# Ledger of designs, part 184: peptides against a protein of PDB entry 8OXM

Target 1, 371 residues: chain A of PDB entry 8OXM
Amino acid sequence: FKAEFRLAGGVNLPKIIDCVGSDGKERRQLVKGRDDLRQDAVMQQVFQMCNTLLQRNTETRKRKLTICTYKVVPLSQRSGVLEWCTGTVPIGEFLVNNEDGAHKRYRPNDFSAFQCQKKMMEVQKKSFEEKYEVFMDVCQNFQPVFRYFCMEKFLDPAIWFEKRLAYTRSVATSSIVGYILGLGDRHVQNILINEQSAELVHIDLGVAFEQGKILPTPETVPFRLTRDIVDGMGITGVEGVFRRCCEKTMEVMRNSQETLLTIVEVLLYDPLFDWTMNPLKALYLQQRPEDETELHPTLNADDQECKRNLSDIDQSFNKVAERVLMRLQEKLKGVEEGTVLSVGGQVNLLIQQAIDPKNLSRLFPGWKAWV

## One batch from the design tools (peptide; made by RFdiffusion4, then SolubleMPNN)

Design b2_p19_6_s4 (from b2_p19_6, 9 letters changed)
Fold by OpenDDE base, seed 1:
Structure b2_p19_6_s4 (fold): chain B 371 residues (1-371), chain A 19 residues (1-19)
Amino acid sequence: as target 1 above (371 residues)
Amino acid sequence: SVEEELKKKMEEAKLEARK
């Protein structure tokens, strides 16, 4: 291990450590100190299965539709070694880094990322109407710049075009696979972009199976499709390549219903795979700066409520697992809001939900839905 | 099947996590 560490961007400030392997090769490793890396490891295995399904289908194989995976070695419930994807950057670091972020560089007269966050935090406890109005003001004064990622990294026009297509395909595949697995909205620091391939890598997979809907501020989008995510696709936005890649991915997922249900059922009942939302995890994901002062551990939460019989905990767990499986079956049948949709209808509904500024304005401000 | 291969990998992973 080198004595020098770099902080990766993100809520956890994960330490990037350069390690020399027994083979004499330097490898970047991410050390996470509080995340359940077993959840990341399990979700990477599910992504590999989804990739196998996508490679078997001729239409998705021709489009090179894959979700990027990384190696996870869990060492404990709270520690592990991630093989850090060398040549990746968090999209949040590229976009909204305080010193050299793309918004500051390309839009110096727009609101700062801090001003946007402050405005949205001030309305966090307000009505949906007030949140929407402030979100629209923030969006008007914080214009998307993610198109410049591919323009900065790929100077050759033909390479630039191919990399923008690779990005668009990666967003489409990860959005649909993420929706099926219930990953929901993703924090901007938990989406990495590869500086060579323009493909996305999703990290910190601690929210799955729509558990983001039971957070204190529930998620309102099926996946992250914010203005910068769309701007990276170029002038066509969500139309054309993105939509077609979503439809072809959804077609493969729906045609693989039995396989996906069997996989998820085995995972939901795995005692080593803690996918459930707990209060500490919810607090960690949606901690407000104001809430740091009230986290005096009142040690006096009486031991009496923890004596809910092991049987009642097991019955409650089984009911949540059954509900997750039922909702997964509905998604794979194209059942949305009690209506059976075609692949094109379902994908269209999901895209509209994900880009709706009314849905985006209601997200937790810490996840920066204006980026 | 892909399911049998995954079920086998998950059983192997459960066996490794118990060691």
Scores: peptide ipSAE 0.006, ipTM 0.434, DockQ to the pose 0.019
Fold by OpenDDE base, seed 4:
Structure b2_p19_6_s4 (fold): chain B 371 residues (1-371), chain A 19 residues (1-19)
Amino acid sequence: as target 1 above (371 residues)
Amino acid sequence: SVEEELKKKMEEAKLEARK
């Protein structure tokens, strides 16, 4: 290990360390502290299975629809080493990193990222109407700029066009696979973009199986499809390539129902895979910036008091697992709000839910739904 | 280990899906 480390952006301040392998090659490693990297490792295996399903189907294979995966080596429940995705940047770092972020560079007269966050934090406990009005004001004064990522990285127009299509396909695949697995909204620091391929890499998979809906501020979107995510697709936005790639991905997922149910069932009942939302994890995911200072000492102490009867825990766990499997089966049948939808109808509903400013305005302000 | 059994079931599911 080199003695030097770099901080990657993000809530958990992951450390990038350079490791020299036994082969004499330097490999960058991301060391995350306090994250359950077992969850990331398991979800990467699920993504590899989804990729296998997508490669078998001629329509998804021709479109090169894949979810990007990385190697995870869990060291403990609270620490591990991620294979650093070399040549990736968090989309949040590109968009809103201090004064050098794309919003500041391209929209210098818009609200700062801090002003946007402050305005949305002030209304966090307010009505949905007040949240919506402030979110619309923030959105009006914080215009999307993510189109400039591909324009900055790919100067050749033909390459630029191809990379914008690769990005759009990556968002579509990740969105639909993420919806099926219940990943919900993704913090802007937990979505990396590859600077060479324009494909997305999702990291920190600590919220899965719709557990984001039981957070203190529940998720209201099926996946992250914010204004900057859409802006990166170019002038067509969610129409054309994105929609068709979502439909083709959803078609493969629905046609693979039995396989996906069997896989998820095995994972839900794995005693080493803690996918359930607990109050401490919920607090950690939705901490206020002001509350970061106090929670340092208490995370060590009281693993002892949850001696609730083993029978009641097991029954409650089984009921949650059954509910997750039932909801997964509904998704794979195209059942939305008690109605059976076609693939096109289901994908349309999910896109509309994901881009609806009313849904976005209700998200936890820490996840920056205006970006 | 449960990880090895999960990995084995995942490989079996990969194999069945190859059929």
Scores: peptide ipSAE 0.005, ipTM 0.413, DockQ to the pose 0.018
Fold by OpenDDE base, seed 3:
Structure b2_p19_6_s4 (fold): chain B 371 residues (1-371), chain A 19 residues (1-19)
Amino acid sequence: as target 1 above (371 residues)
Amino acid sequence: SVEEELKKKMEEAKLEARK
C-alpha cells in the first residue's frame, strides 16, 4: 500500500488506494466507503433472497441454480474489505494479464489487450458506425480463449465436464437475476471465477436498477455475455444448457413478482441505501486515464448546497424510484419494448441484445466488450 | 426530466472537477 490515498471528495466516498503488488506494479484499489459497502451488502441480501426462490422451485433446485454470494465484512465504521472469496480470480486477470494472460499464451499473434484498448479508446468520441468497424477489427484479431480456464484447472475429463456445466449455470443465473435487478458495471475485474467450483462471483454492485443507462456512456447490454464468457461454455455456446438455465431462472423470477417488487420497493425507499447515480460516481466509473492526473484534492463539496434542494431532490428521487419499480414490474411481466413476451421470447431477446456487436461496440472502452 | 437534470449535474461536476 502506498502511504498516499486519494480521497474521492466527500466523507463517505471511496478511497482510491494505490497498491503496489509483489510484482512492483501499481494497482488502483478502490477502498469502498461505508455507503458502497452497504450497497454491496444490501445486494448480497437480495441475491440470498433470489437463491431462496431458486431453491424452492424443483427445476432450478435440480440444476443447482444459485448466485454466489460473499460476506461484506465491515472492518471499521468507514472501511470494509470485501472478504475476497479465497480461491477466486478476476476473469480479467486470467484473460488479459499483461504477461501471463490466456490471450497472450494461447493467441500470441493476436492483438495485445493494450492494442485492443488503445484502438477502442481512439474511437471513443467517434460515431457508432466507426466504433462498430473498429470493434469488429479488434474482435477478428482478438479471438476468445476462456475455454482454457476449465481445461487448465480440471484435467480429469469428467470433472472438466461438470465444472463447465457449473460455470454455464452460474453465468445463466447471474445474468438473469442481474438483468432483473438492473446490475451494471459488469467489467472483467468485477466478475470473479472460483478456481475450485468454476462459479462466478459478481462484485462491485454499486450500479443497480439500470443506473448504468444514465452513465455518460450508457450501458447497452442487459448483462455480460461477451465472446470469452460464451467460449467458457464450450461448443454449445449460448444454446442448450445456458438458454435452458436462463429460461428456468426467468420463470422463477416472473412467478415471484410480488415478492421481488416488495423487496425492491423497501430498498429503493431505504434512506440509507444510496442506489442513485451521482456525478462523482459516474466520473469515477468512466474516468479516462488522461483525466486521472488533474483530479486535485480540493473538492470540498460544501455540505450546505445539498440541503437546500431537498424538496426537488425528494420529488426527483420519488419519480426515479417509481420509474425503477415500473420497469422492474415490466421485466417481471415479460414486457420488453412495449411487447409482452413469453419466458423463452424474453430470454432470447436478452441473449440477442447481450451478444449484439452493435451494442457491445457502444460500451465504454474500460468495460472491455471485446473480452 | 430527472435524467436530463442528472446529465446536466454530471456535466457541471465534470466542469468543476477540471478546475
Scores: peptide ipSAE 0.000, ipTM 0.335, DockQ to the pose 0.058
Fold by OpenDDE base, seed 5:
Structure b2_p19_6_s4 (fold): chain B 371 residues (1-371), chain A 19 residues (1-19)
Amino acid sequence: as target 1 above (371 residues)
Amino acid sequence: SVEEELKKKMEEAKLEARK
């Protein structure tokens, strides 16, 4: 291990350490000190399976549709080493870092990332109408710049075009598989981009099976398809390549219904896989920067009133697991809002939901829906 | 060539972003 470490972005400030392997190769590793890496490990196995399904289909294989996976080595219940994807950067670090973020470099006269966050925090407890108005003002004065990622990293025009295409395919594949699995907490620090491949790497997979919808501020979008995410696709935006890759991914998922249900069922009843949302996790995910100073661990939530009978806890767990399986089955049948949709109809609905400024304005300010 | 036009548009976009 080298003595030097770097902090990755995010609330837990994970330490990036350089390790020399027994093979003499230097490898970067992400040390998460407080996260349950078991959830990430399980979700990486699910992604590997989804990749196997996508590789078996000729149409998705020709398009190279894959979710980027990483190795997780759990060290304890609360600590582990992620094999850091060497040459990845959080999209938030590229876009909205304090001094040299792409928004500040390319749009110096726009609102700062801090001004945008402050404006949205001021309206956090306000009506949906007030949130929408302030979100539209923020969006007008904070224009997308993520197109410049590929333009900075890939100077050759032919390479640039292929990398922009790889990015668009990666967004499509991860968006649809993420929707099927009900992935939440897709903030700008939980999505990395590979500086060589332009593919996305999703990290911190602890909000799954639509548990983001039961947060104090519910998640209102199926996946992250914000203005910067779309800007990275170039002039066609969500049309053409992105839409077609979403449709082909959704077709493979729907045709793999039995396999996906069987595996998710095994995971939901695995006693080692804590996928359920708890109040402490909910508080942590939606903590305000101002509240970080006052969270002394009041571990003195009196254990006394949570003596709900073990039988009532087990019955409540089983009912939640059954609802998750039922909702997964609906998604894989194309059942949305009580109606059966075609693959194209379902993908269109999900895209419209993800780009709707009314849905985006309702998200927790820490999610940074204007980026 | 399409590559030269694309390179020119990228340079123009980088120049506009620096103004």
Scores: peptide ipSAE 0.000, ipTM 0.319, DockQ to the pose 0.015

Design b2_p19_7_s1 (from b2_p19_7, 9 letters changed)
Fold by OpenDDE base, seed 1:
Structure b2_p19_7_s1 (fold): chain B 371 residues (1-371), chain A 19 residues (1-19)
Amino acid sequence: as target 1 above (371 residues)
Amino acid sequence: MLTPRQKAIVEELEKILAE
């Protein structure tokens, strides 16, 4: 390894390192500490399997529908190496960077990202009605700007149009695959966009199999389809290309039910793969910036030997795994709210749920549903 | 099981994380 590292920012201070491979090639790597990358590695394998299914189908292959993947090497329960996604930027960095973010550049008279965050945190413990009203005020005074990503990066009109289509296809594929795998809503820093392809790369896959629904503030959307995500598709929004790509992805997933169930069953029962939500992980995912001051490590974790009999823990785990498999089977059959839907009906329901301001207003404010 | 070479790489990465 080279002796020099760069900080990538964030609470866990991931380190960007350059290493020389056995082939003599330099490779940039992200070394992450205090994080279990086993879930990321497993989810990348599942994405590769989904990509194989999408490439076998003529309609999805013609549309170049794929979920972007990266290499993950877990080293321990708290460390691992990630492939550095060269030529990518977090969508949150492009949109809401404090210095030069696209909202500040294109909408200088709108609310700042900080003002929006503050307004939504003030109502976090309030009624759903109060959350909705404040969310609508925030949305009115914080207008979407993500259309400018492709306009800044691709000056040729024909290239711009093709890249906007590539973006729209990437959002559609990742949204439907993400829904099937229960990835839920995604933080804006955990969605990278490739500056050359306009395709999305989803990172930090620590929430899967609808475990976002058991967070202190439960997720209320099937995937992230916020106003900026939609604005990046251009004037057609969720209609036309996006909807058709969602439907074609969902057709392939539903027609591959047996394969997907078998793969997920093996993963859910793998003793090396802890996909369950724990209280510490839930606190980390929904920590308030203001609560950083009170997490003095009170070392008084009394060793309450919760001698929960190993049998009761194992029975509880098996019942959660069975419920995840049953819900996955329902999704792959098109069962939503006790009704069997067509592919078009199911995709329509998911899009409506994802764009509903009532659902978006109920999300954890730290995940910035107004962006 | 990690090879001795993979183990040495893990130990070097753990040092980089501790600095």
Scores: peptide ipSAE 0.025, ipTM 0.474, DockQ to the pose 0.032; fails the geometry check
Fold by OpenDDE base, seed 3:
Structure b2_p19_7_s1 (fold): chain B 371 residues (1-371), chain A 19 residues (1-19)
Amino acid sequence: as target 1 above (371 residues)
Amino acid sequence: MLTPRQKAIVEELEKILAE
C-alpha cells in the first residue's frame, strides 16, 4: 500500500488508499472501519446473479439491463475494503453541494438545499397532513435540475441521447431488483452516477429485505424515483423507456422465482449474514445532525447478547426470515396488497407508490425526498 | 480461512484503520 491515505469523511472516517497490484497497476480503494461490509458483499453477489439472469434473457440483454457492481472484500465484522468507484459522483454531491450544486447553479432563486432540509426537519414530528403541505411547498420552490448532468457531461447530441438512455435503463434495473430484494436507505449519497457511462452505482447496501419499513420513520417507497431522478430521464420521464425496462426486468425476476427464492433462503439462514435491523443501526441511520455530539456508544455490544435465551432469539429470527421469504415469494408472483397483478400492473403500482408525494413526504428528512 | 498473505494484508489494513 502507499503510505498516504485520504479521509473520505463521515462518522466512521473511511480511508481512501492507493495500492499497487501484482500487475503493477495502481488501484484506489476505500477502507471502511467500524462498518460491517458483509452485507454489501452478499448483496453484490445477489446483484451479480441478477445480472446473469438479465443477460440470459434476450429482451433484457438487448436493452443492456444490468446493475452496476463493485468489489467488496470484508476483512472483519467491522472492517473491509471497497473498490473505489473511480469516475463516479454521489447524485447528492452533483445536485445539492453547498458550493456549486446543480440546484444552486440552475435555480438560484429556488430554496437552498439547507432551507428545504430545515423546513422538513421542523415538521418531522408533525402530522402526515402537515408534512405533506410543507413537502409540497418545498417541491414547488425546489424544481428538478438533474437533466443537466447529461447535458454538462455529454456535449455531442448522439452521445447525450445514448447516455440518457443508459441512465434510464440503470434506474429501471436497479429500482426493480432493489424492490425485489427490499433494498432501502436510498438517500442521495448512497446512489452514485458514473460520469462516463451515466449508469448508477448503489452503495451502502445495509438496509435490505424491507428492513427499512421497521425503522423509527418507516420507508414508504419501493425505490428512489424522486423528481430529480425522473428529470434525468428527460421529457418522457417514467413513461416509455423507463416503464418498459422495469417491466422487462420484472418479467425476468418473476420467471426466475425458484432461483431467487433459493438464493435468498440460503442467505437469510446464513449465521454469518446479519441482515436484521438492530436498534443501534436504526438510530445511526435516522440520527439527527444535532444529536451527533452526545451518543458515544458506551454500550458494549457484549452485554446485551448474554441475556437473551438463545432459543427465543432463534425462534424470533426464524419467524422474521420466514416472513421475508413469504413476502419475496409474493413479489415474485405479483401479489401486491393481497391482489395478483400482471407485470405491467405491478410495475405501475410500484411507480405510483414511488412518485406519490404523500409517501415521499413521510420519509425521514435525511432521505431528502424533495431531491 | 484467510491465506497467510491475506492475513498479512488484513493486519496492514487494520493498522491503516487504527491510524
Scores: peptide ipSAE 0.021, ipTM 0.466, DockQ to the pose 0.031; fails the geometry check
Fold by OpenDDE base, seed 5:
Structure b2_p19_7_s1 (fold): chain B 371 residues (1-371), chain A 19 residues (1-19)
Amino acid sequence: as target 1 above (371 residues)
Amino acid sequence: MLTPRQKAIVEELEKILAE
């Protein structure tokens, strides 16, 4: 390995390392420490299956609807190497980097990313009404700039248009597939953008099957469709291409119900796949940036005293797995809040939920819902 | 089981992660 590394953003400070392969080729790799990469590996397999379903359908194949996948090589129970998607950047690094972020470059008179975060942290323990008002003030003084990603990377107008279309399709496919699988923790460091394809790569897939809803601050949106995400689509926003690609993706998912249920059932009962939210993981995901320095929890697992009977743990697990399967079946039938919706009705509801400033204002401040 | 070379790579990566 080269001695130089770069930090990829995020709580675990994943390191980007350059390595020389046995073929003499230099390759960038993302090294994650302390993460169970088995969860990411399993979710990548599910995404590959979803891609297979999307490629079989003529309408989704014609639109090139795919969720970007990467190779996960688990090396140990505590460490693993991700194939770094060479030529990807976290959307958070492009948008809100302290030195040269797009918000600072294009909107120098807006609030800084730090000012926005501070304002939302100050109201974190306040009412939903107070959170909403402060979120609206932040949004007014922090205008979206993600349209400039494609403008900076693709100078030819024809290429620029094609790449903006690829971006919009990637957001649509990943949003619907992510919703069906209940993918959470979609903060700006867990979403990469490919600088050559303009497609999104979702990383850190440890919050799945709606386990984000049982966090101390529950997730209130089905996927990330924030103002910058929408701004990257151009003048039509969520209308036209994005909506149609969501509908066609949802149609394929709903028509593949039996296959998706069978796959997810096998995974939920796999003893090697810990998809359940535990209290320590929940605390870790919603730690304050100020508390990151001192809480190395010496997870001295010496609180053995909660010998919850193994039988009660297993019964609780089975009940959670059954509820996840039932909710997945409802989504694939178009059942939302006890009502059966058409594909267009379901997609419309999900878009409205994802862009609702009341839902966005309730998210954990670390999710950066104003970006 | 990891090969001896894979173990050495894991140990080197764990050192890089600890720095």
Scores: peptide ipSAE 0.021, ipTM 0.461, DockQ to the pose 0.036
Fold by OpenDDE base, seed 2:
Structure b2_p19_7_s1 (fold): chain B 371 residues (1-371), chain A 19 residues (1-19)
Amino acid sequence: as target 1 above (371 residues)
Amino acid sequence: MLTPRQKAIVEELEKILAE
């Protein structure tokens, strides 16, 4: 490795390192400490399998529907190396960077990202009605600007149009695949955009199989389809290309039910794959910025062998795994709220749930549902 | 089990993470 490293920022202070391969090529890598990258590695394999299914279908192949993947090398239960996605930026960094964010540049008279965050934090423990009212006020005074990403990066009109189409397809594919797998924690720092392809790269895959619904503040949306995400699609928004790409992705997922169930079953019962939500992980994901100072999670895993009787843990685990498989089977049958929906009906319901300001207002303020 | 080479890489990375 080179002796020099850069901090990528964030609570865990991941280190960007340059390594020289045995081929003499320099490669940039992100080294994460104190994170279990095994979940990311497993979810990347599932995404590769979904991509294989999407490439086998003529309609999804013609549309180039794919979820972007990256290499993950787990080294220990608490350390690993990720392939650094060169030429990617977090959508949050582009949109809501404190100094040079697109919202500040294009909407200087709107609320600051800090003001929006503060207003939503003040109502975090309030009623759903109070959260909704404040969320609507925030949304009125914080208008979307993500359309400017493609306009800044792609000056040629033909290239701009192709890249906006690639973005819309990437959002659609990742939204439906993410919904099927129950992918959570889709905050603006966990979604990267490729500055060359306009495709999304989903990182930090530690909330899967709807485990976001059991967080202290439950996740209320099937995927991120916030106002800025929609604004990046251009004037048609969720209609036309996005909807059709969601439908075609959902058709492939539903037609691959047996394969997807078998894959997920193997993963859920893999003793090396801890997908369950634990209290420390839940605390970390929903920590308040004010509490950032004291709780360095010294995950001293003291091996307190909580010899909880292996039998009771196994029975509770098996019941959760069975519920996850049952819910996955329902999704793949188009069963929503006890009703069997067509692909178009199911996709429509998911879009409506994802854009509903009542659902968005209930999310944890750190998710930044107004962005 | 990690190979001896993988162990050496882990130790080097753990050192980088501790700095």
Scores: peptide ipSAE 0.019, ipTM 0.452, DockQ to the pose 0.034

